# Peptides against a protein of PDB entry 5B16, part 12

Target 1, 136 residues: chain A of PDB entry 5B16
Amino acid sequence: TPSRINHNERLEFLGDAVVEFLTSVHLYYLFPSLEEGGLATYRTAIVQNQHLAMLAKKLELDRFMLYAHGPDLCRESDLRHAMANCFEALIGAVYLEGSLEEAKQLFGRLLFNDPDLREVWLNYPLHPLQLQEPNT
Target 2, 136 residues: chain A of PDB entry 5B16 as posed
Amino acid sequence: TPSRINHNERLEFLGDAVVEFLTSVHLYYLFPSLEEGGLATYRTAIVQNQHLAMLAKKLELDRFMLYAHGPDLCRESDLRHAMANCFQALIGAVYLEGSLEEAKQLFGRLLFNDPDLREVWLNYPLHPLQLQEPNT

## One batch from the design tools (peptide; made by RFdiffusion4, then SolubleMPNN)

Design b2_p30_5_s3 (from b2_p30_5, 10 letters changed)
Fold by OpenDDE base, seed 1:
Structure b2_p30_5_s3 (fold): chain B 136 residues (1-136), chain A 30 residues (1-30)
Amino acid sequence: as target 1 above (136 residues)
Amino acid sequence: SEEEERNEKILKELEEKIRELYEERKKLEE
């Protein structure tokens, strides 16, 4: 239905912003000496549809998409794009109905299969120079 | 594609950088 489609698109819009924001914040604090170009490069790679689609597979969204849309998503590229959009909508929904923290935790859990890397991503230490900055 | 390959390389590099941070933190906690 048009209403459901519109709602999903709105959630996707919100989720896209949340994913980009979370990615930016984590990269910024994890790598205090990395220049803007490097930060942007990592961010771009993380938020690309291909990567988000891979994350979506971990939630079995591919099975959902095939069930819901069937032959309309026969092409791999179309499926990846749809999965990425659904992933963004999901993150948007988690943020909307839950919190930014919940979205952060979900996103972090999916980004890294290695629990050690996941822990670093989610719980980054502040660099000494960052500690010297005035608290706002 | 070349773009996909590039992105995968970047993500692997990121993973290694985070691993380095993990190892450094681990040493500091010992």
Scores: peptide ipSAE 0.636, ipTM 0.927, DockQ to the pose 0.868; fails the geometry check
Fold by OpenDDE base, seed 2:
Structure b2_p30_5_s3 (fold): chain B 136 residues (1-136), chain A 30 residues (1-30)
Amino acid sequence: as target 1 above (136 residues)
Amino acid sequence: SEEEERNEKILKELEEKIRELYEERKKLEE
């Protein structure tokens, strides 16, 4: 059995990929006319540590981090980085123990506080270009 | 940092674009 540290790092590795994948897929379908550079820009912003840390805070992972590693997280930047990693590990765990759909739902729920925007993000609404180019 | 501020701006722009999609869909459904 791997150590807890190793396990968490592995989950983080997986979660990083899942977060990036989900983000990529959603952006791809939501914005069919947006060039790769634009898609990449949005993806980068979404998966930035500071953003993921913000999402982590919604789950009160900051409390967990302070409890478990408080003395090592004196700098806010260190805390944010740790929270982002923890968030990735959580997503990785959800994917691993549950499903990609569950990870998708959790991630989407956290990305947008506005339920209307969340619905758009999760359900890929019909777009004129998609309607005009069904075979694409 | 400047990078963080830039990313926050980008995220805000993204949110607005998604909002536009929402409004468009809403119009199509009505």
Scores: peptide ipSAE 0.639, ipTM 0.926, DockQ to the pose 0.847
Fold by OpenDDE base, seed 4:
Structure b2_p30_5_s3 (fold): chain B 136 residues (1-136), chain A 30 residues (1-30)
Amino acid sequence: as target 1 above (136 residues)
Amino acid sequence: SEEEERNEKILKELEEKIRELYEERKKLEE
């Protein structure tokens, strides 16, 4: 049987891909006129460890990390990195045990505190020009 | 750090862009 550590690392691996995928898809549809460089810039900002750690804090993963791995997390940067990894593992687990939709919803809820922005992010609203020409 | 500040700015810009989309949608629904 695989160790818990191996399992978490595998979930992190999966979660990393899921987070990147979801981010990419949402950005792609939200900003159809934005060039690749701009899309990549937003993606990087969203999926970087610092930001994921911030999202993880909303789930109080910082307390979890300190409780479970306190001796190994003496540096704040180490804590943030661990939180980001744990967040990825969580998303991976949600995807694995649930669905991509569930992962999407969880991720979206954490990305934006403003429910209006959250709704826009989650539902890919079309630009007015796209609404007028949906088949283009 | 400078990198952190840059990324925070980028995220703020993203929120602003999404806000614009929200407002545009609201106008269309009026």
Scores: peptide ipSAE 0.633, ipTM 0.924, DockQ to the pose 0.832
Fold by OpenDDE base, seed 5:
Parts: C-alpha cells; sequence; structure tokens
Structure b2_p30_5_s3 (fold): chain B 136 residues (1-136), chain A 30 residues (1-30)
C-alpha cells in the first residue's frame, strides 16, 4: 500500500496528463486553422502552475492548503506551486474514480466564469468553414 | 513576472477568440 504522499504524487502525475490532454483536445477542435505553435502557446498558458493555481483557488484549495500545510508554504510561489499540484491531483482523482467526462466538465467549469465561453469550450462548436465541409 | 503577465495576456486573448466563436455561432443559429 502506497503512502499518502506517494498516492498524492501519483494522482498528480495522472492529473497532469489529463489536464494536458483535455486542454490539447479542446484547443485542437476549437481552432482548426491554428498552427501548432499557437495551440502550444495557449496550452502552455492554460496548464502553467500559476493558472492552475488560480483554478484551484476557485475550489478554495488555497484555504485547504494553508490549513493543512501552512508552515510549509511561506512564499506565495510555493503556495501556487502546491495549489497547482493539488489541482492536478484532484483532476487525476476525478478521472480515476469517475470518468474523463467528469474531469472534462469540472475543468471546463473552472476555466471560464462566463457560461457562454464555457459552453463553447465544452461543446466544440464547428467553425463556419467546417460547416461548409462534408460531415465526417 | 513578465512571463506570468505574458501568459495572462495570452489567456485573455484566448477568451476573446472563444467569444468570437460564440458570436459567430450565435449568428449562424439566427
Amino acid sequence: as target 1 above (136 residues)
Amino acid sequence: SEEEERNEKILKELEEKIRELYEERKKLEE
């Protein structure tokens, strides 16, 4: 039986992959004409620790982290890093014990406060040019 | 940091792009 620390690290590992994957997939479908460099730029921005920490804050993970690990989080940067890791672990757990769809929904809800943007992100709307192409 | 600010700007640009998609879709549905 792995230790709690080991378990969390493993979940983080899994969650990192899930976040990366979901981000990549959504960007890929949303921007069919965007080159790889542009896609990568957006992905990097989305999955960076600072942004993930921001998402984690929406779940009040910052309060949790300070409660559980306050003494170890003396710097803001340390807190952000820890929050990002915690967020990844959470996503990993959701995927592991739930489904990729559930992870997708959770991630999408957190990515955008605007419900309109959220809807677009989650539902991969076809670009007008794609609408003119044969359905596949 | 400058890098963090750059990424924040990128995220805003992303939202703008997604909003454009939303508006376009809205027009198509009308």
Scores: peptide ipSAE 0.633, ipTM 0.925, DockQ to the pose 0.881

Design b2_p30_5_s4 (from b2_p30_5, 11 letters changed)
Fold by OpenDDE base, seed 2:
Structure b2_p30_5_s4 (fold): chain B 136 residues (1-136), chain A 30 residues (1-30)
Amino acid sequence: as target 1 above (136 residues)
Amino acid sequence: DEEEKENEKVLKELEEKIRKLYEERKKLEE
């Protein structure tokens, strides 16, 4: 069996792809008239380490990081990067051991604290009339 | 930093767009 370090790196690799994919799919369906550049801009903002680290903090992964790797995380930027990686690994693990749906639900719950926004994010496609309206 | 602030702005804009979708959906369902 691979080492834990190797395993975590592999999970991170997978999770990165899952986060990217889920984000892309949801943005694509939510904003059918938004240009690719706009979609990419939102995706970048969602999946960047800074944001993922914030999501990770909601799961108290910061406590885990400090416990496991505190001496190596003297800089805030290092902590954020580590948290983002850990978050990706978590999503990867959820996908691997569970399902894409479970990963989607977890990710969606963390993305938006507002349940109304969360509902919109998770439950596309939109009403036909909404699909016909320009994205503004 | 400035990049961080810009990224936060983008995320806020996204939330606003999703909020609009929510409101539109709510209207259509009522």
Scores: peptide ipSAE 0.638, ipTM 0.925, DockQ to the pose 0.836
Fold by OpenDDE base, seed 1:
Structure b2_p30_5_s4 (fold): chain B 136 residues (1-136), chain A 30 residues (1-30)
Amino acid sequence: as target 1 above (136 residues)
Amino acid sequence: DEEEKENEKVLKELEEKIRKLYEERKKLEE
């Protein structure tokens, strides 16, 4: 059996892909007229470690990390990086043990504190031009 | 730092764009 560390790293790998995928899909449908560069800019801002660490803090993962690792995470940058990784692993686990939908809902709930923005993010309407595109 | 400030700016811009979408949808539902 793989070590706990190896397992967490694998979950992080999976979670990273899930977070990026969900972000990409939502941005794509929310902003049908936004060029690739703009989409990429928003995606980068959402998925980078600094932001993911902020989301992780909403789940009090910082307290968990300090409890588990203590003095090894004395530097803010180290803690932030660890929190981001832990967040990815969590999303990976939610996807693995639950579903993509559950991961989507959790991620969306954390992205926006404003429930109105959250609702738009999670429940985006299809643009008329998108409706005209062949079914894939 | 500058990178963090830029990231925050981008995220705020995103929120404003989504806010506009919300307001537009709200108007259409009235």
Scores: peptide ipSAE 0.638, ipTM 0.927, DockQ to the pose 0.872; fails the geometry check
Fold by OpenDDE base, seed 5:
Structure b2_p30_5_s4 (fold): chain B 136 residues (1-136), chain A 30 residues (1-30)
Amino acid sequence: as target 1 above (136 residues)
Amino acid sequence: DEEEKENEKVLKELEEKIRKLYEERKKLEE
């Protein structure tokens, strides 16, 4: 039986993959004409520690982290890194104990405060050209 | 730092792109 620390690290590992995957899939469908470099740029921005930490803050994981690990988080950069890892572990746990869909929904809700953007992100709207020519 | 600012810029650009998709969809549904 793995230790709690090991379990968290394993969840983080899984969550990292889930976040990467979900991000990739959504970007892929949202921007069918965007080249790989552009897709990768957006993905990098979304999945980097700074951004994930910001998402984690929306869940008040920062308060949790400070409560549980305050002495170890004396630097802002350390806190961000820890929060990002915690966020990944959370997503991993949601996927593991729930489903990819649940992870998708949670991630999407956090990515955008604007419900309109959120809806677009989550529902992969077809580009107008795709609507006109769905087989392309 | 500069890297963080650049990343924030990228995210804003992404939001704008998604916004355009939303607006286009809205027009198509009218």
Scores: peptide ipSAE 0.634, ipTM 0.925, DockQ to the pose 0.847
Fold by OpenDDE base, seed 4:
Structure b2_p30_5_s4 (fold): chain B 136 residues (1-136), chain A 30 residues (1-30)
Amino acid sequence: as target 1 above (136 residues)
Amino acid sequence: DEEEKENEKVLKELEEKIRKLYEERKKLEE
């Protein structure tokens, strides 16, 4: 029987990949003319621990982490890292037990507080030039 | 720190780019 810790680590592993994938796909389609370097820069900013921790805070995972692991999280940086890992595990669990779409929706909701930006992110709106020539 | 500030700038730039897409789409729909 696998330990709960082992299970969480596995979910984190999966979630990391899902977050990376979703981010990559959205950026790729949103910015068809953006060079790889720009895409990579945005991806890095989105998926790095500091940002994921911020997203995790929106879910109040900080309170959860302090409750569950308080003695081990004396440093703010440690808390952020733990929150990021927990967030990845959550996304992994959503993907595993639900679907990629559900993971996408959850991730998108957290990425942008502005509903207009969220809508754009989630639905990959075509560039105006693409809209003018939808069949190309 | 500086790294965090830089990350925030990058994320802000991303938001601005997405905003532009939104506005452009909106203009086309008018």
Scores: peptide ipSAE 0.634, ipTM 0.924, DockQ to the pose 0.808

Design b2_p30_6_s2
Fold by OpenDDE base, seed 5:
Structure b2_p30_6_s2 (fold): chain B 136 residues (1-136), chain A 30 residues (1-30)
Amino acid sequence: as target 1 above (136 residues)
Amino acid sequence: SAEEEKRRQELLKKLEEFLRKLVEEARRAE
């Protein structure tokens, strides 16, 4: 229905911002010496449709999408785009109905299969220089 | 501690490697 479509698009809009924000924050704290260009490069890689689609696949959204929209998703690129959008909508919904923390946890869990990397990402320990500059 | 810092640095390096792979994948997709 149009209302559902609009709702999903709105959630996607919100989710896109949340994903980008979370990514930015974590990268900022994790790499205090990395210049803006490097941060942006990593962020782009993390939030690109292809990668988000991979994360969506971990939630089996691919199976859902094929079930619900298979005929309209004949091209893999279309499927990836749809999956990425769906993932963003999901994150948006988690933030909306839950909290930023919940969105953070979900996103972090999906980003890394490696538990060590997951821990580092989620905790993003402060660099000594950041400890000296608590406001940064 | 020194050991904790060492571990942190190792993990950050591992994370960077992970991110670089993502960047490469992104470039291939372009």
Scores: peptide ipSAE 0.604, ipTM 0.914, DockQ to the pose 0.853
Fold by OpenDDE base, seed 1:
Structure b2_p30_6_s2 (fold): chain B 136 residues (1-136), chain A 30 residues (1-30)
Amino acid sequence: as target 1 above (136 residues)
Amino acid sequence: SAEEEKRRQELLKKLEEFLRKLVEEARRAE
């Protein structure tokens, strides 16, 4: 339905911002001596559609997409793009209905299969204001 | 502690390696 499509697009828009923000903040604090260019390079790699599609696959969104849109996603590139968008919408929904902290936790869990890297990413000290307002 | 800091630094290096690989993959996708 048109309304559902519009809603998903809005959630995607929100999710894109959340993913971008979380990635930026964590990189900023994890690498305090890295210049802007380096930070941007890492961020681009993390948030690009190809990578987000990989994260989406961990949630088995590929199965969902094929179920819902199979005939229209005959090309792998189309599927990846759709999966990335769906992933963003999911993050947007988690933020909207839950909190930024919940979005952070989900995103971090998906980013790293290595538990040590996951711990570093999720538990690295951030700005004190964020600690005080984790749900904002 | 010094040991905790050492571990943190080691993990950060590991993270950097992960990110470098991700960057390489991203460039191949261009």
Scores: peptide ipSAE 0.609, ipTM 0.917, DockQ to the pose 0.854
Fold by OpenDDE base, seed 3:
Structure b2_p30_6_s2 (fold): chain B 136 residues (1-136), chain A 30 residues (1-30)
Amino acid sequence: as target 1 above (136 residues)
Amino acid sequence: SAEEEKRRQELLKKLEEFLRKLVEEARRAE
């Protein structure tokens, strides 16, 4: 069994891919006339550490990080980076232990405070999310 | 329906505004 640190890093690796995939798919379907550069710009903004850290704060991961890793987080930028990594690991765990659909629902719920935007994001027809999931 | 499509377009515009704000915030952080 890998160390806790290695396990978290592996989950982060998986979560990073899941977040980027979900973001890409939703943007692709929601904006069919938007050029690749525009899609990439929006994706970058959504998945940047600063934004993911903000989403992590909605889950109170900031309090967790300061409690568990305070001495190692002397800079605000370090905290944001750590929170973003923790958020990715969480999404990775949700995908691993649950499903891509569950990861989609959680991510979408956190992404939007506006219920109308949340609904259009989550409920837009997305065939790729219905594909067979890999074995865990 | 026409009304449903109108609402959909309005929400997409609202979504685009949301995303533009995220892009601006990201640029300020650079």
Scores: peptide ipSAE 0.608, ipTM 0.915, DockQ to the pose 0.811
Fold by OpenDDE base, seed 4:
Structure b2_p30_6_s2 (fold): chain B 136 residues (1-136), chain A 30 residues (1-30)
Amino acid sequence: as target 1 above (136 residues)
Amino acid sequence: SAEEEKRRQELLKKLEEFLRKLVEEARRAE
C-alpha cells in the first residue's frame, strides 16, 4: 500500500542516517590516527549497497524480497539495491522502536562473523587522544 | 595492561585488514 511504502521509505531514510552515524562513530574511535579520507573510504565500503545487501542476506531478506517483490527484482543489481534499502529500513525501525544501542548491536553482529572483530567493534575503549570526546 | 593493549592492537590490525579487503571489493565492483 502507499502508506506502507511511504513508511518504509521514511524508515530507510532514518536507517541510512543511523548506519552512517554508527559507522562513522566506530571508525572515528577505533582509528584515531586515520585521516578523514581513510575514514571516509572505510565508511563508504561499509555502507555501500552491495555490502549492506550482504548483511541483509544474513537476515534472509533476499528470500523475503523475492517473495514480496519478485517481479520487480529480476536483475541481481535491483535485488541488491532493494535489500540494502530494506536493511536500512530495518535498522531505522530498530532505532525508532528501540534504541541506538539496539541498532548498534544488531549492526555490529551482522558486520562481523569473527567474534573478536565484533567485540573490538562494539566495545571500543576510548583512545587516550579521544578522552575529551563524547562517549557515543 | 600491556598484554591487553597488545591484544587490542592485534585486533585493530585484523579489523583494518578486514576493512581494506572490503574497500578493495568495493573498488572492484565499481
Scores: peptide ipSAE 0.608, ipTM 0.917, DockQ to the pose 0.915

Design b2_p30_7_s3 (from b2_p30_7, 13 letters changed)
Fold by OpenDDE base, seed 5:
Parts: structure tokens; sequence; C-alpha cells
Structure b2_p30_7_s3 (fold): chain B 136 residues (1-136), chain A 30 residues (1-30)
């Protein structure tokens, strides 16, 4: 069996892919008229470490990380990076042990504090909105 | 309600644009 560190890194690897995939899929369906560059810009903003660290803070991972690894996280940037990695590992674990749907729900809940935005994000399927979907 | 959904999509886009700029500003400060 892999070491716990190895296992966590593997979960992070998986979670990174899941977060990117979910983000890509939602953006793709929500903004059918947005060009690839715009989609990529939004995706980068959503999945980059700094933002994932913000999401991790909503789960109070910052407090946990400082408690468990405080001496090793003396710089704010180190803490953010660690939090982002932990967030990815968490999503990876949720996907692995649960389902993609569960990962999607968790991710969506954390992405938005605004319940309206949360709802529209999670309800990503293509709709017959011709004004916003001229090419679909 | 399609109209409501369109409004929310615009709101979402505005949110994402703001997020992009916010994260850019934070990155520049580092």
Amino acid sequence: as target 1 above (136 residues)
Amino acid sequence: DEERRRELLEKLKEYLEKLVEELKELEEKE
C-alpha cells in the first residue's frame, strides 16, 4: 500500500483533473457563445491555487493546516499552495469514494456564496436560449 | 423562467469577470 503522503499526492493529482474537468464542462454549457480564450480565462481563475485556497478556507482548512503544519507554513504563499493541494485532494477523495456528482455538488456549493449563482452554476445543461446560444 | 435564467447567467459572467480581475490583482501584489 502507498504511504499516506503518496496517497495524498495521488488524490491531489486526481482532484486536480476533476476540478478542471467540472469547471470546463460547466463553463462550456453555461457560456455556449464564449470563445475558447474566454473559457480558458475563466477556468484559470476558478482552478488556480489562489482561488482554490479561498475555497479551502470555507472548509476551514486554513485552521487545520496551521494547527497541523504551522511550523512548515511560515509564508502566506506556502499556506495557500498547501490549502489548494488539500482542496484538490479532498475533491479527488470525494470523487474516488463517492461520485462525480458528489464532487460537482461540493465544488458548486463552495464556488459561490450567492445561492442564485450556485443554482445556475449547478444547473449547467444546455437550454434553448437562442439569444445566448446562436451557434447551438 | 428563461428570462430569469438569462439574467442569472449575466450575473454569473459578471462575477467571473470580477474574479479574474481580483485574482490578477492579488497575483500582482505578490
Scores: peptide ipSAE 0.608, ipTM 0.922, DockQ to the pose 0.828
Fold by OpenDDE base, seed 1:
Structure b2_p30_7_s3 (fold): chain B 136 residues (1-136), chain A 30 residues (1-30)
Amino acid sequence: as target 1 above (136 residues)
Amino acid sequence: DEERRRELLEKLKEYLEKLVEELKELEEKE
């Protein structure tokens, strides 16, 4: 229905912003010596549709999309794009109905299969070098 | 703890660099 489509698009809009914000904040604090260009490169890799589609597979969104849309998503590129959009909508919904913290935790859990990297990603206190900078 | 964190940050950076390369390769093949 048009109403459901519109709702999903709105959630996607919100989720896109949340994913980008969380990614930016984590990268900023985790890599205090990395220049803007490097930060932007990592952010692009993390938030681009192809990567989000890979994350979406961990939630079995591919099976959901095939069940819901069937032959309309026969092309791999179309499926990836749809999965990425659904992933963003999901994050948007988690933020909307829950909190930014819940969205952060979900996103972090999906980003890394390695538990050590996951822990580092989710825990980003100020680096000692940042603490040494004059706060004037 | 600080030394471990530094090591893990380097590991994370390596992971992200690999991700950038992998996604670039996939994009070129599409």
Scores: peptide ipSAE 0.612, ipTM 0.924, DockQ to the pose 0.835
Fold by OpenDDE base, seed 2:
Structure b2_p30_7_s3 (fold): chain B 136 residues (1-136), chain A 30 residues (1-30)
Amino acid sequence: as target 1 above (136 residues)
Amino acid sequence: DEERRRELLEKLKEYLEKLVEELKELEEKE
């Protein structure tokens, strides 16, 4: 329905911002000595559609998309983009209906299969070097 | 533990660097 499509697009819009924000914050605190270019490179890798589609597959969103829109997603690239968008919408929904913390936790769980990496990603206390760096 | 955290950060960095390269390769194939 048009209303559902609009709703999903709005959630996607919100989710895109949430994913980018969470990623930015985590990278900023985790890598205090990394220059902006490096931070941006990692962020791009994390939030780009190809990667988000990979995360979406962990939630079996591919099955959902094929069920709901199979005929329209014959091309692999189209499926990936759709999955990424759906993933963003999901994160947006979690943020909207829950909290940023809940979105953070879900996103973190999906980002890393390795529990150690997940732990370090989610637990990012302020690094001492950040306090010592000159202001720009 | 600070040492463990440092090790994990290095591991994370390696993971991210690998991710960057993998996604770059995928993009080039499309």
Scores: peptide ipSAE 0.612, ipTM 0.924, DockQ to the pose 0.857
Fold by OpenDDE base, seed 4:
Structure b2_p30_7_s3 (fold): chain B 136 residues (1-136), chain A 30 residues (1-30)
Amino acid sequence: as target 1 above (136 residues)
Amino acid sequence: DEERRRELLEKLKEYLEKLVEELKELEEKE
């Protein structure tokens, strides 16, 4: 049990980096005319605990957290934080046991309910129109 | 299709901007 907790924390550490990296790369390529401040703002929104908890809810991690750690998660904020951590651990595990591509696909699927947005997000390589410096 | 790509990028940007705003609002409520 202690080893599992430690392992989960390690996976969270890895997942945090993976989520940060994927988000950064996608934003960088999708918005070539956006300044660093704007990129950072979008990244923060995407990777912050509150948003990751929202994504985690799509996987019903809230139910899992309450089941596994209910007594320690009476506060809503604590639950959200735990969900975000668990989400990061999940992404970390997918990366570790699978690949960065698999982590990217999973993350992308959860980021957007709109399939068109999923597609454009996942297909992040530069597009010719992006070179025209579209209005941002 | 170039036009579709542009439209999707704009849609994505709008989504992200809304997300930023929503998360800011949630943060303010906490």
Scores: peptide ipSAE 0.615, ipTM 0.922, DockQ to the pose 0.837

Design b2_p30_8_s2 (from b2_p30_8, 15 letters changed)
Fold by OpenDDE base, seed 2:
Structure b2_p30_8_s2 (fold): chain B 136 residues (1-136), chain A 30 residues (1-30)
Amino acid sequence: as target 1 above (136 residues)
Amino acid sequence: KEEEEKRLEELRKKLKEYLDELVKEYLASQ
């Protein structure tokens, strides 16, 4: 159990970085005229625990967490935080055992229910004159 | 190319609207 806890925390650490990295890269390309502060704001909103917990719910991680740690998750905030951490660990595991591309696909697929937004997020065009793109 | 750019602009706008709402939700939860 101690080794499993340590391993999970390590996966969370890795997953947190992967999620933040992927988010940063995609925002950077999708919003070429958005200032750093705006990019950071969107990134924060995407990777914050409440949002990640919502993504985790799509994978029914809430059921998993309640089964595994129900007595410790009596508060909604505790469950939300645990779900977010579990989601990070999952992304970390996918990256570690698979690839960054696989992590990207999974994360992007969960980020958006709208297929158009999902498509543009995952398949954004690379613009050679990105710095000159109109502010949209 | 023009059609593709127009499509991208529309999608970017839609994405921005989505993210703006996400930001609002985040700020409200703080």
Scores: peptide ipSAE 0.602, ipTM 0.913, DockQ to the pose 0.841
Fold by OpenDDE base, seed 5:
Structure b2_p30_8_s2 (fold): chain B 136 residues (1-136), chain A 30 residues (1-30)
Amino acid sequence: as target 1 above (136 residues)
Amino acid sequence: KEEEEKRLEELRKKLKEYLDELVKEYLASQ
């Protein structure tokens, strides 16, 4: 079996893909008229380390990281990067041990404090053209 | 149905505004 560090890195790898996928899918459905470049821009903003670190802070991972790794995280940028990686590993674990739906719910809950935005993100209606596409 | 679509458009606009701000923050952090 891999070491705990190796395991966390693997989970981070998986979580990165899950976050990327969920973000892409939701943006695709929510903005049916937005061009690929715009979708990609929003995705980049959502999944970049600064933002994921902010989401991680909502889970109080900052306090955990400072407690567990304080001396190694003397720089703010180091803390943000570590928090983002930890967040990805967490999402990866939720997907692996649970389901994509559970990962979706957790991610969506953290993305928005506004309940209306959270609701539309998690429960978007399909565009009529999307309904007519059998492989979507 | 019309009201639902209107509401969705409003929410999409609100979401877009939120994401636009997120993009600005991202760009500012570069």
Scores: peptide ipSAE 0.603, ipTM 0.918, DockQ to the pose 0.864
Fold by OpenDDE base, seed 4:
Structure b2_p30_8_s2 (fold): chain B 136 residues (1-136), chain A 30 residues (1-30)
Amino acid sequence: as target 1 above (136 residues)
Amino acid sequence: KEEEEKRLEELRKKLKEYLDELVKEYLASQ
């Protein structure tokens, strides 16, 4: 049986892939006319540590991290990195214990405070056979 | 269908603007 730390690292590994995948899929279908470079740029911005840490803060993971690891997280950059990792682990756990759909819902709800953006992100058809032909 | 697509385009535009700002923030942090 793996240690808690090892398990968390494994979950982070899985969550990183899930976040990357979900981001890629949504961007791909939401922006059918955007070139790969643009898609990659948006993905990078979405999944970079500072952004994921911001999402993690919405779940108060900062408080959790400071409670559990406070002495080791005195620097803001260390906290952000830890929060991002913890966020990935959380997404990984949701995927593992639940489903990709559940991970998608959690991630999508956190990505946007704007209800319209949240709605389009979460409810845009993500299957090729369900895609609408965009204008231009 | 036309109305739906128009709405989608509007939302896509709004989303792009949001993401563009996110990119700017990311680049500024490098």
Scores: peptide ipSAE 0.601, ipTM 0.913, DockQ to the pose 0.827
Fold by OpenDDE base, seed 3:
Structure b2_p30_8_s2 (fold): chain B 136 residues (1-136), chain A 30 residues (1-30)
Amino acid sequence: as target 1 above (136 residues)
Amino acid sequence: KEEEEKRLEELRKKLKEYLDELVKEYLASQ
């Protein structure tokens, strides 16, 4: 329905901002010597539709999308775009219904299969007043 | 502390390598 579409688009709008913010903050602190151009390049790679669609696939959103919207998603590029939007809407919903921390945790867990990279991404201190983990 | 910093540097290096590959994939998709 138009109402559902509008709601999802609003969630996508919010989720896009959350993903951008989280990515920016983590890159900023993890790479203190990297110039702005490098930070921006990594951010772009992380948040671009193809990558977000890959993250969405880990949640099996591809099967959901094909089930619900298959006839309208005949092209792979269309599916990727829809999956990326759906992923952003999901992150937006998690932030809205939960918290930024919950969105951070979900996003970070999906970003990396490597446990070392996942840990450093999620647990690296992002603020001087943030509690540091003993093993970080 | 030195070992901790060394460990962090190694992780940062590994992360950078991962992200570099991600960038390559992105550029190839354009």
Scores: peptide ipSAE 0.605, ipTM 0.914, DockQ to the pose 0.793

